# Designs tried in a protein design run: peptides against a protein of PDB entry 5T59. Part 36

Target 1, 112 residues: chain A of PDB entry 5T59
Amino acid sequence: TTPTMQSTSLLTEHLGYPPISLVDDIINAVNEIMYKCTNAMEKYLMQRNIIGKKDFSDEIKIGTAKLESLLENSVDKNFDKLELYVLRNILSIPSDLLEENRFRLLHHEKLV
Target 2, 90 residues: chain B of PDB entry 5T59
Amino acid sequence: EHIRFQRLVQVCNKALEESIRKLQSWEKIHECFPNYGQTREGIENLTVCQQQVIKLWSNLSRVEFDAIFHERSIEEKLNQLDDLINKARS

## One batch from the design tools (peptide; made by RFdiffusion4, then SolubleMPNN)

Design b1_p12_6_s1 (from b1_p12_6, 4 letters changed)
Fold by OpenDDE base, seed 5:
Order: structure tokens, then sequence, then C-alpha cells
Structure b1_p12_6_s1 (fold): chain B 112 residues (1-112), chain C 90 residues (1-90), chain A 12 residues (1-12)
């Protein structure tokens, strides 16, 4: 199920930050890592672009771009799934805790 | 009893593993460099490159994700959440 | 963090 506004509020209070902030950190990190990886790959191969007097620079650039695209697509797909799963199944509050009496309990436990 | 943080780690690892899966395929790497990969030196370079990028992916993700988890105190918070849920149900 | 460092490349 989709997280409710009430769940988000409660979790934000509990975590000290909105649940989505954690996901944002993760996604931002993997995106940065992704481009560092592809950049390193391109640089490595471009330093080795000449073989037998033949220049493969163009092929290397095209090839690494293709790999980057493949990685981008995969990252997008898998981390979109991750986002949904985390927000729905990990950073979630069961309905029984969303009742008024349970809400009070959460506050009580936090303040005591 | 504590399950949420374990699940978080699992799904993060899964997403990372699935994301890099295509780069783990030599066939997919090679097809991106059809002429370069027909040379001995090219094959060697691609082999090392593939190995290194996968390693870099793994290392960077481990360090960064652990840092995020620490900075967000997510293990503690998720354990507390589990405890609260269990207590409420008892 | 490692993320703040340049990408790692190796020589053959």
Amino acid sequence: as target 1 above (112 residues)
Amino acid sequence: as target 2 above (90 residues)
Amino acid sequence: RNLDKPPVTFDL
C-alpha cells in the first residue's frame, strides 16, 4: 500500500527526517557512483586507444557511451523498485499503530 | 525480531547487484567494442577494464551506503520501529 | 569518502 500522510508524519518524527530523504541519499549516491565508474572506464580505454597503429578512439567513445546507457537504464529500473519497496514495506507503520491510542503510545514512548 | 534493517540492506544489495549485472557479461562488453575486441591487446584491455569497473562499483557503493546508513542512524531507528510494532501487538 | 576521490584506474 502507498504510505499515508499520517505514516509519513510519524516516521518523520521517529527518524528525525522524512523517509524519502533516505531514499534520496541512496539514489543520489548510486548515480554519482555510476558516472564515476563509466568515466573511469572511458579514461582507461582511451589511454589504450592505439593498437597496431590503428586508432580506436571513436569506437571506444561510442562503446563506453553504450555501456553507460545500459547502466543508467538498469540503475533507474532497480532503484525505482527499491524506492517503492523501502517506502512501502520497510519505512512503514502498520494500521494498528495508526489508531489514536497507538499514536499516543508512540509519543509517550518517545518522551519518556 | 528485528527485520527491517536487514531487509533494507538486502534490497540495497539486490539493487546494486542487478544494476551491474549487464556489465558482468563479457558478451555485452565485447559487443560494444567489435573491432577493438578483435585484437589481442584490446581483449586484454577490456578484460581488465571490466574487472576494475565492477570492483570500483562494489567498493564505492559499500562505502557510500554504509556512510548513509550511519549518518541516518537507520539501523537503530528501524530496530526501534520493530520494537514499537511488536510491543503494540503484544 | 571514496566518492570524493578521482575514479580508480589501473595500468596493465
Scores: peptide ipSAE 0.116, ipTM 0.937, DockQ to the pose 0.023; fails the geometry check
Fold by OpenDDE base, seed 2:
Structure b1_p12_6_s1 (fold): chain B 112 residues (1-112), chain C 90 residues (1-90), chain A 12 residues (1-12)
Amino acid sequence: as target 1 above (112 residues)
Amino acid sequence: as target 2 above (90 residues)
Amino acid sequence: RNLDKPPVTFDL
């Protein structure tokens, strides 16, 4: 079930913002967190890049980049699922409420 | 009764947990540093790094998601939505 | 928000 224009409008009125805005906030946050995490990893290891006489800087940069890519893929996958689930199953209005008489109920409650 | 906010929290936690799963794999971490991880110090550094990044992930996500939920008043709004639905079905 | 703050350093 895909959200309808009607449900989006009603939810926007109820929430005070479009449902997608919440999802956007969540996704933007996790993306920022993701890069903070990978950056922290790189910095931590780069401070420890020399062991003995060998400099592992290049390997560290490549390795952390690989981990970043791995994390990016996982975040994208899982939060795409999250977006779909939230918009369809959480921030949604059941079909029985999408009738004219039920719309009035939602508006009535808002006005109270 | 009120179910939507609980579901939101659950799905967020699940997404966060699943997203970090690969970094929780020592094998996966070690594979990215094949030579570095062949040294004693390298292994130690990677071990600490892995533990720290997982903690950072958890802490940052908890704080930020809670902030978002608060700013959007989502618990209240979802509870109200549940109530509206229940009223409509009564 | 905390996201606007500098990255947290790892604890040793």
Scores: peptide ipSAE 0.129, ipTM 0.938, DockQ to the pose 0.024
Fold by OpenDDE base, seed 1:
Structure b1_p12_6_s1 (fold): chain B 112 residues (1-112), chain C 90 residues (1-90), chain A 12 residues (1-12)
Amino acid sequence: as target 1 above (112 residues)
Amino acid sequence: as target 2 above (90 residues)
Amino acid sequence: RNLDKPPVTFDL
């Protein structure tokens, strides 16, 4: 189920930041890591681009680009799933806490 | 009683594992370098490259994700959330 | 952090 505005507000108060901010940090991090990995791969192979009398630079560039594309697609797919799961199942508030008589529970506990 | 942070770690690990799975396939690596991989030296280079990139992926993700979790105090916050929910249901 | 460092090649 999609998070409600009410739950988002309560969680923001509890966390000190919107729930989406955590997910953004994670996704931004993995994207940067992905680039570092593919860049390192390309550089490593480009330092070893000549075997015998043949220069494989073009093949290496094309091949590493293909691998980068595959990795990017997989990262996007899996971390989109992660985002949905985290926001819906981990950073979520049950209906019990969203009822009128329990609406202030998080706020109350913060003050105590 | 505290389950949310554990779940967060689990889904992060799962996403990381699933994301790198294709690079763990030698066949996928080799097919991207059809001529380079026909040479002995090329195979050796690709083998080392594959091993190193997987290690780099694992190490960087571990360090950075732990840093994020610390900066966001997420373990503490999720434990508190579990406690609040359990209290509300009692 | 490690991610703040410039990309590096593999250390063999």
Scores: peptide ipSAE 0.134, ipTM 0.937, DockQ to the pose 0.024
Fold by OpenDDE base, seed 3:
Structure b1_p12_6_s1 (fold): chain B 112 residues (1-112), chain C 90 residues (1-90), chain A 12 residues (1-12)
Amino acid sequence: as target 1 above (112 residues)
Amino acid sequence: as target 2 above (90 residues)
Amino acid sequence: RNLDKPPVTFDL
């Protein structure tokens, strides 16, 4: 089930922030981590670019770029799935409870 | 009873694990460095590199995601959400 | 936070 405006409003009230904000934090974090990892790989190998009499710098740059692309694609795929799952199944309110009684309960809890 | 935060942690771990899966393949690593990986030293360097990046991925993710969860108070909020839902059904 | 620090270098 797709989140509704009503669910979003209620959850925003409960959380103190829109549900999507949490997902944004997660996705932004993993993207930054991803590039830190690939950068570290390249730097590590570039410090070890010469073996014997041969310089492998060009191959290292190309190879690490390929690995970065693989990781990017996988991150995008898996965290898109994560976003959908979190918003639909974790930060969600069951449809049968999206009625007057649910609203009253939330309001009552805030007043106490 | 309290299930949502556990599920959040699980889905995050799953996404992280699946994302790094390709880099866990030696074959995938080696094929990106066809000539470099034909040398003894190259193989050694790639082996260490692979191990190190996987560890870095894991460590950075743990630290950053825990920080996010803390800053957003998400465990508490999700537990409260579970309680509210359960109470509404009572 | 940790993200403000330079990238972590590999051991060895």
Scores: peptide ipSAE 0.129, ipTM 0.937, DockQ to the pose 0.024

Design b1_p12_6_s2 (from b1_p12_6, 5 letters changed)
Fold by OpenDDE base, seed 3:
Structure b1_p12_6_s2 (fold): chain B 112 residues (1-112), chain C 90 residues (1-90), chain A 12 residues (1-12)
Amino acid sequence: as target 1 above (112 residues)
Amino acid sequence: as target 2 above (90 residues)
Amino acid sequence: RNLNKPPVSFDL
């Protein structure tokens, strides 16, 4: 079930913010974490770039970039799914409660 | 009963776990460093790197997601939502 | 949240 404008309005009133704002926070956070992780990997290995008589700096840079891309793709895929699930199934109002008579319940509770 | 916040935590954890899955593969790590990984020291460094990044991923995500949940009061709000829905159905 | 903290490094 796709979220409706009515559902969004009611949830915004309840939450104090639009439902999408929570998802935005989550996605922004994981993206930041992702790059911190890949940056840390590169830095760690670059501090250990010379083994014996050989400098592996170029290979390390390329390799960590590949891992970053791999992680980016996975993050995008999985958190897109998360966004859909959260908005449809967690931050949602059952359709039967969106009818006129039941719609007032959320407003009524706010006034009490 | 209260179910929504539990589900939120579950799907967040699932997304995090699935996202890091490929980095948990030694084969995936090693293939990115074909020559570096042919040395003893290289293997050791990659092994530590893999372990450390997975831990970092876990720790950072825990801290940041908990902060988000707190700042948004999402557990309380979702519990209230569950209660409202249950009341409406009674 | 603290967005000005330095990048996290590996804990070795």
Scores: peptide ipSAE 0.116, ipTM 0.937, DockQ to the pose 0.024
Fold by OpenDDE base, seed 4:
Structure b1_p12_6_s2 (fold): chain B 112 residues (1-112), chain C 90 residues (1-90), chain A 12 residues (1-12)
Amino acid sequence: as target 1 above (112 residues)
Amino acid sequence: as target 2 above (90 residues)
Amino acid sequence: RNLNKPPVSFDL
């Protein structure tokens, strides 16, 4: 079920913030974590770039970039799915609660 | 009864696990470093690197996501939402 | 989602 404007409004009132804000926080966090991880990998390997008098710096840079790309693609895919699921199935209001009488209940519960 | 927050945690964990899966593959790691990984020391370095990055991923995500959940009071809010829905249906 | 790379560093 696709979120409606009414659902979003009710949830925003309930949460104190739009539902998408939670998802944004999650996605922003994982992206930050992702780049911290890839940066750490590169630095770790670059500190160990010389083996047997051979310099593998170029290979390390290319390799870590490839891994970063792989991780980016996976993160994007999986957290896009997460966004859809959260907004549709977790931060959602059943259609029966979108009726006038149920809407009043939600409003009443907030005020009391 | 209270199910939404549990589902949120589950979905987050699933997304995190699925996202890091490729880095858990030694084959994929090694493929990115074909010559470096032909050396003994290179293999050792890659092995440690792989282990540490996975650990870092897990630790950072746990801390950050828990912080988000707390800051957004999402467990409480989702529990309340469950209660409201259940009440409306009773 | 595609986001800009944050200017952060972290060591193992």
Scores: peptide ipSAE 0.114, ipTM 0.938, DockQ to the pose 0.034
Fold by OpenDDE base, seed 2:
Structure b1_p12_6_s2 (fold): chain B 112 residues (1-112), chain C 90 residues (1-90), chain A 12 residues (1-12)
Amino acid sequence: as target 1 above (112 residues)
Amino acid sequence: as target 2 above (90 residues)
Amino acid sequence: RNLNKPPVSFDL
């Protein structure tokens, strides 16, 4: 199920940051890594763009762009799943514990 | 007892592994370079490129994700969350 | 999520 406002608030208090912030960090990181990888791949091949007397620069540019697109789609799909899973199953409070007693316990631990 | 952090690591690894899956396919790589890949040198270059980019992906993700986890103190926080939940149910 | 981001330079 989708996290409630109460759950988010409690988790934010516990974590010191909103749960979504962790997910954002992860997604931002993988996006950066993704483009570093594709850029490196393109550069590597572009340094080796001529074989014999034929220049394959155009093919390399198109090909690496296709691979980038492929990777983008895969990253998007898999990390969307990750986001949902993390927010619903990891950074979550069971609904049966979203009560006054649970809230008090959290505050008690915070004060210790 | 403590389950949330290991789950986080697992799901991150899974997402990373599944994301790079297409680039691990030689067929997919070769299809993107149909003429380049018809040359001996081209095949060699693509082979090395594929291997290196996969390694780069793995290395960068490991370093960056570990940094995030550390900066967010997420292992500790998730362990504490597990403990809080367990206490509440006791 | 929006995954569009400017390419980053990196060498193999």
Scores: peptide ipSAE 0.113, ipTM 0.938, DockQ to the pose 0.035
Fold by OpenDDE base, seed 5:
Structure b1_p12_6_s2 (fold): chain B 112 residues (1-112), chain C 90 residues (1-90), chain A 12 residues (1-12)
Amino acid sequence: as target 1 above (112 residues)
Amino acid sequence: as target 2 above (90 residues)
Amino acid sequence: RNLNKPPVSFDL
């Protein structure tokens, strides 16, 4: 079930921000963390690029890029699922609270 | 009673765990470095790299997600939402 | 979000 405009408005009033803002924060954070991780991997291996007389720099660059792609795909998939779940099941208002009389209750609680 | 924040934490942890799963596979790591991983030193370096990146992933995500939850006061807000729903149903 | 924390050290 997709969140309605009405539920979004009520939740925005309750939270002080739109529900999607929380999800955006989470997704932005994990993306930044992801690239920090892959960058650290590449740097670590590039500092150890020569074994014996052979330079593995090219292989390391290609390999770390492949790992980054794998991680990107996984992050995208799993956090898309997270977004849907959070907005539909956590930051959601049951239908019984979307009735006129229930709207009054929410507004009343805010004012008290 | 209060269930929404717990669910948020759970789904975040699940997403993080599932996302890092491929990097937890030694086979996946080794496949990306077929010649480098044929050397003793290469294997050692890849092993440490794999362990360290997983730790970094875990530590950074914990710190940053907790910061987000705090800044958004999400535990309090979700508890209040639970209370409102329970009150409305009573 | 600004994420300027020192990374975990990669060492043997």
Scores: peptide ipSAE 0.128, ipTM 0.938, DockQ to the pose 0.025

Design b1_p12_6_s3 (from b1_p12_6 with H1R K2N E5K)
Fold by OpenDDE base, seed 3:
Structure b1_p12_6_s3 (fold): chain B 112 residues (1-112), chain C 90 residues (1-90), chain A 12 residues (1-12)
Amino acid sequence: as target 1 above (112 residues)
Amino acid sequence: as target 2 above (90 residues)
Amino acid sequence: RNLDKPPVEFDL
């Protein structure tokens, strides 16, 4: 279930980069997107902060911060699961292929 | 058969969907703005805001993830991995 | 790419 050093080496050779690099790209991207979304939300509402004679700026700032926190928690949870799944089930080599004879086959295919 | 890239896309979509789910709840949005949301204009603004942020989330994710997948050649690499595994088992 | 652009403004 947990990736082995051998599996990582083989996949790195195959991919041209360590498997974790793909996951890092994905996670970095979603984090950036997340803050762009929350920032846009706050800016949109702050441009509409006055209703009638009342200024809701403080409430908007607090409210958007709460939403950001909710989104952060959800992103962290779901993309941690994604990382585990990708590394264990997608970017993985079946155990039977980690045997000596199968290992040579994978290496041979790359060289040919 | 090629299955790994499809699974990658599915898992990414699932993670994105689950992550934005709470923002899709009007109740969750409204409770963050208890007084603002008591006004007609406030409700209208929050409604548009909710719709726009969800769209932005989806659009940005699509563009960025597609770029990552392209730059990493991950579809090709995963297809090749599937082929190698299938060949080894034949 | 899109990473170099400022945050997208919401439509009215």
Scores: peptide ipSAE 0.135, ipTM 0.936, DockQ to the pose 0.024
Fold by OpenDDE base, seed 1:
Structure b1_p12_6_s3 (fold): chain B 112 residues (1-112), chain C 90 residues (1-90), chain A 12 residues (1-12)
Amino acid sequence: as target 1 above (112 residues)
Amino acid sequence: as target 2 above (90 residues)
Amino acid sequence: RNLDKPPVEFDL
């Protein structure tokens, strides 16, 4: 089930930030890491681009680009799943806590 | 009784593992460098490159994700959430 | 953070 506006509000109060902010941090981090990895790989191979008398620079550039694309696609797929799971199953509030009489629980505990 | 933070760590690890899986395949690496990988020296370079990038992926992810979790105090917050839910159901 | 550092060069 999709998170409700009510649950988002309660969780934002509890966390001190919207739940989506955590996911954004994670996704932004992995994207940056991804490109650092592919960049390092390309640089390493480009420093070793000549074998014998042959220059493999073009092949290395194409090959690393292919690997980057593969990694990008996989990251997108898996972290989209992660986002959905986190927001729906980890940062979630059961229906019984969303009832009017229970709605104050998070607020009350915060004050205590 | 506290389960949410553990689940968060698990799904993060799973996503990271699944994302890097193709780079863990030597066949997948080699096919991207068909001529370079036919040379002895090329194979050696690709082997080192594959090992290094996987280690870099793992190390950077661990450090950065732990930093995020700390900055967001997410373990504490999720434990508190578990406690609140359990109390409400008791 | 490590992400603020320049890209890591691979070991030989």
Scores: peptide ipSAE 0.141, ipTM 0.936, DockQ to the pose 0.024
Fold by OpenDDE base, seed 5:
Structure b1_p12_6_s3 (fold): chain B 112 residues (1-112), chain C 90 residues (1-90), chain A 12 residues (1-12)
Amino acid sequence: as target 1 above (112 residues)
Amino acid sequence: as target 2 above (90 residues)
Amino acid sequence: RNLDKPPVEFDL
């Protein structure tokens, strides 16, 4: 199920930051890594663009762009799934802890 | 007892592994360079490139994700959350 | 962070 506002508030207090911030950090990081990888691929191949008497620069640029798109699509798909799983199943508070008596326990533990 | 952080690491690894899967396919790589890959030297360059990018992906992800987990103190916080839940249910 | 440093170069 989708996280409730109450759950988000409690977790924000516990973590010191909103749960989504962790996911944002992860996704931002993998995106940067992705482009570092594709850039490195292009540079490596462009340094080796001439074989014999033929210049393959145009083919390399097109090919690396296709690989980048392929990787982008896969990253988006898999890390969207990750986001949902983390927010729903890891950074989540069970319904029984959202009851008033359990809510008090969370606050008590923080202050003790 | 403590399960949430382990699950976080597992799903991160799974997402990373699934994301790079298509680049691990030689067929997919070669299809992007149809003429370049028809030369011996081109095949060699593509082979090295494929191996290097997979290693770079793995290494950068490991270092950066560990840094994020540390900066967010997420292992400690998730362990505490597990403890709170277990305590409440006991 | 590590990504703020120069990128890791490929071998060869």
Scores: peptide ipSAE 0.136, ipTM 0.937, DockQ to the pose 0.024
Fold by OpenDDE base, seed 2:
Structure b1_p12_6_s3 (fold): chain B 112 residues (1-112), chain C 90 residues (1-90), chain A 12 residues (1-12)
Amino acid sequence: as target 1 above (112 residues)
Amino acid sequence: as target 2 above (90 residues)
Amino acid sequence: RNLDKPPVEFDL
């Protein structure tokens, strides 16, 4: 089930913000966390880039970039699923409440 | 009774857990550092790095997601939504 | 928020 404009409006009124805003907050947060993690990993290894007489800086940079890409792909995939699920199944109004005689319930309760 | 917020927490946790899964694979980590990982010291560094990044991921996500949930009052709002739906169906 | 803070250093 895809959210309707009516559902979005009612939920926006109830929440005080559009449902998508919550998802945006979550996704923005995880993306920032993701890059903090990969950055920290790179920095940690770059501080330990020399073993013996060998400098592994280039390998570390490439390797951490690969891991970042892997993480990016996984985050994108899983949080796209999350977005879809949240908007469809959590931040949603059942169709029976969107009928003419019932869709005003949220609005009515807000005013009471 | 109240189910929506619980579901939100569950799917968030699942997404976070699934997202970090690749980094939890030692094989995947080692593959990215083929020569570095051939050294004893390199292996040790990678091991610590892997553990630390997973910990950082968990800690940061917990703190930030809880903050978001609080700022958006989402538990209360979802509980209210559940109540409204249940009331309408009664 | 913690997001505004600098990245956390790894423990040694």
Scores: peptide ipSAE 0.138, ipTM 0.937, DockQ to the pose 0.024

Design b1_p12_6_s4 (from b1_p12_6, 5 letters changed)
Fold by OpenDDE base, seed 3:
Structure b1_p12_6_s4 (fold): chain B 112 residues (1-112), chain C 90 residues (1-90), chain A 12 residues (1-12)
Amino acid sequence: as target 1 above (112 residues)
Amino acid sequence: as target 2 above (90 residues)
Amino acid sequence: RNLNKPPVTFDL
């Protein structure tokens, strides 16, 4: 079930913010974390770039970039799914409550 | 009764777990460093790197997501939503 | 939040 404008309005009133704002926070956070992780990997390995008489700096840079790409793709996929699930199934109002008489309940509770 | 916040936590954990899955594969990591990983020291370094990045991922996610949930008061709000829905159905 | 902190480094 796709969220409606009415559902969004009601939830915004209840939450004090639009439902999408929560998802935005989550996605922004994981993206930041992702790059912190890949950066840490690269730095760690670059501090250990010389083994014996060979410098592996170039290989490390390329390799960590590949891992970053893998992680980016996975994050995008999984958190897109998360967004849909949250908005449709968690931050949602059942259809039976999207009737005139049912809307009053949510509004009434706020007024009391 | 109260189910929405639990589901939120579950779906977040699932997304985080699935996202890091590739980095949990030694084969995936090793293939990115074909020559470096042929050395004893390289293998050791990659092993530690893999372990620590996974821990970092987990720790940072926990801290940041908990902060978001707190700032948005989402547990309370979702519990209230559950209550409202249940009341409407009564 | 503490997002202005330097990137977390590995323990070793």
Scores: peptide ipSAE 0.126, ipTM 0.936, DockQ to the pose 0.024
Fold by OpenDDE base, seed 5:
Structure b1_p12_6_s4 (fold): chain B 112 residues (1-112), chain C 90 residues (1-90), chain A 12 residues (1-12)
Amino acid sequence: as target 1 above (112 residues)
Amino acid sequence: as target 2 above (90 residues)
Amino acid sequence: RNLNKPPVTFDL
């Protein structure tokens, strides 16, 4: 199920930050890593662009760009799934803790 | 009894592994460099490049994700959440 | 954070 405003508020109080912030950190990190990887790959091959008398620079640039696109698509797909799973199943509060008489449970435990 | 943090680590690893899967395919790599990969030296270069990028992916993700988990104190917070839930159900 | 780590390169 989709996280409720109530659960988000309670989790934000517990965590010290909104649950989505953790997911944002993860996604931002993997995106940065992705481009670091593809950039390194291109540079490595461009240092080795001449084989015999033939210059493969153009092919290397195009090929690396294709690989980057493949990786981008895969990252987007898999980390979208991750976001949904984390927010729904890990950073979630069961319904029994969201009853009217339990709305302050997390807050109460923090203060006691 | 504490399960949420373990699940977080598992799903992160799964997402990382699934994301890099295409680059683990030699066929996919070679297809991107059809003429370069017809040379002996080209094949050797692509082989090393493939291995290096996969290792870099793994190493960087491990370091960065661990840093995020630490900065967010997520293991402790998720363990506490598990405890609160279990207590409420008792 | 330091994310400027080059891959381990080998000379062939």
Scores: peptide ipSAE 0.107, ipTM 0.936, DockQ to the pose 0.021
Fold by OpenDDE base, seed 2:
Structure b1_p12_6_s4 (fold): chain B 112 residues (1-112), chain C 90 residues (1-90), chain A 12 residues (1-12)
Amino acid sequence: as target 1 above (112 residues)
Amino acid sequence: as target 2 above (90 residues)
Amino acid sequence: RNLNKPPVTFDL
């Protein structure tokens, strides 16, 4: 089931913001966290880039970049699923409430 | 009766847990540092780094997501939505 | 979604 214009409007009225806004906040947050994590990893290892006489800086940069890509892919996949689930199953209005009489109920509750 | 907010928390946790899964794999971490990880110090550094980043991921996500939920009043709104649905079906 | 974002500085 895909959200309808009606459900979006009603939910926006109820929430005070469009449902997608919550998802956007979540996505933006996890993206920021993701890059904070990968950057921290790189910095930590780059501070420890020399072992003995060998400088592993290049390997560290490449390795952390690979991990970043791996994490990006995983975040993308899992939070796309999250978005779909949230919008369809959490921030959703059942079809039985999408009738005229039920719309009145939602409006009535809002006015109270 | 109130189910939507619980589901939101659950799906968020699941997404976060699944997203970090690859970094929880020592094998995957080690593969990215084939020569560095052949040294004793390198292994130690990678081990600590892995542990720290996982903790950082968990802590940051908890704080940020809770902040979002609070700012959006989502628990209250979802509970109200559940109530509206229940009323409509009664 | 496009999840690309500039890296953010952070310490462990």
Scores: peptide ipSAE 0.120, ipTM 0.937, DockQ to the pose 0.036
Fold by OpenDDE base, seed 4:
Structure b1_p12_6_s4 (fold): chain B 112 residues (1-112), chain C 90 residues (1-90), chain A 12 residues (1-12)
Amino acid sequence: as target 1 above (112 residues)
Amino acid sequence: as target 2 above (90 residues)
Amino acid sequence: RNLNKPPVTFDL
């Protein structure tokens, strides 16, 4: 079930922030982590780019770029799934609670 | 009775685990460095690199996600949400 | 997504 405007409003009131903000924080964090990881990999290997008489700098740059792309694709895919799941199944309000009486209950609980 | 936060943690862990899976594949890593990985020293370097990046991924994600959860008070909020739902259904 | 800050390099 897709979250409704009403659900979003109620959850925003409850959380103190829109549900999507949590997901955004998570996704932004993992993206940052991802690039930290790939940068670290490249740096590590570039410090070890010469083996014997051969310089593998170009290969390392290309290879790490490929790995970065692979990781990017995987992160995007999996965290898109995460976003949908979180918003639909975790940060969600059952339809029976979207009625007027239940809405009042949620509001009441916040104020008390 | 409190299930939502547990689910959040689970799906976060799953997403992290699935995302790093390709880097856990030695074959995939080696394919990216076909000539470098033909040398003994290159293999050793790649092996260490792989191990360290996976650890880095795990450590950073744990720290950052925990920080987010704390800053957003999400465990408390989700527990409260569970309680509200249960109360409404009683 | 909002990636306003450039990633910080982290050494192994």
Scores: peptide ipSAE 0.128, ipTM 0.937, DockQ to the pose 0.033; fails the geometry check

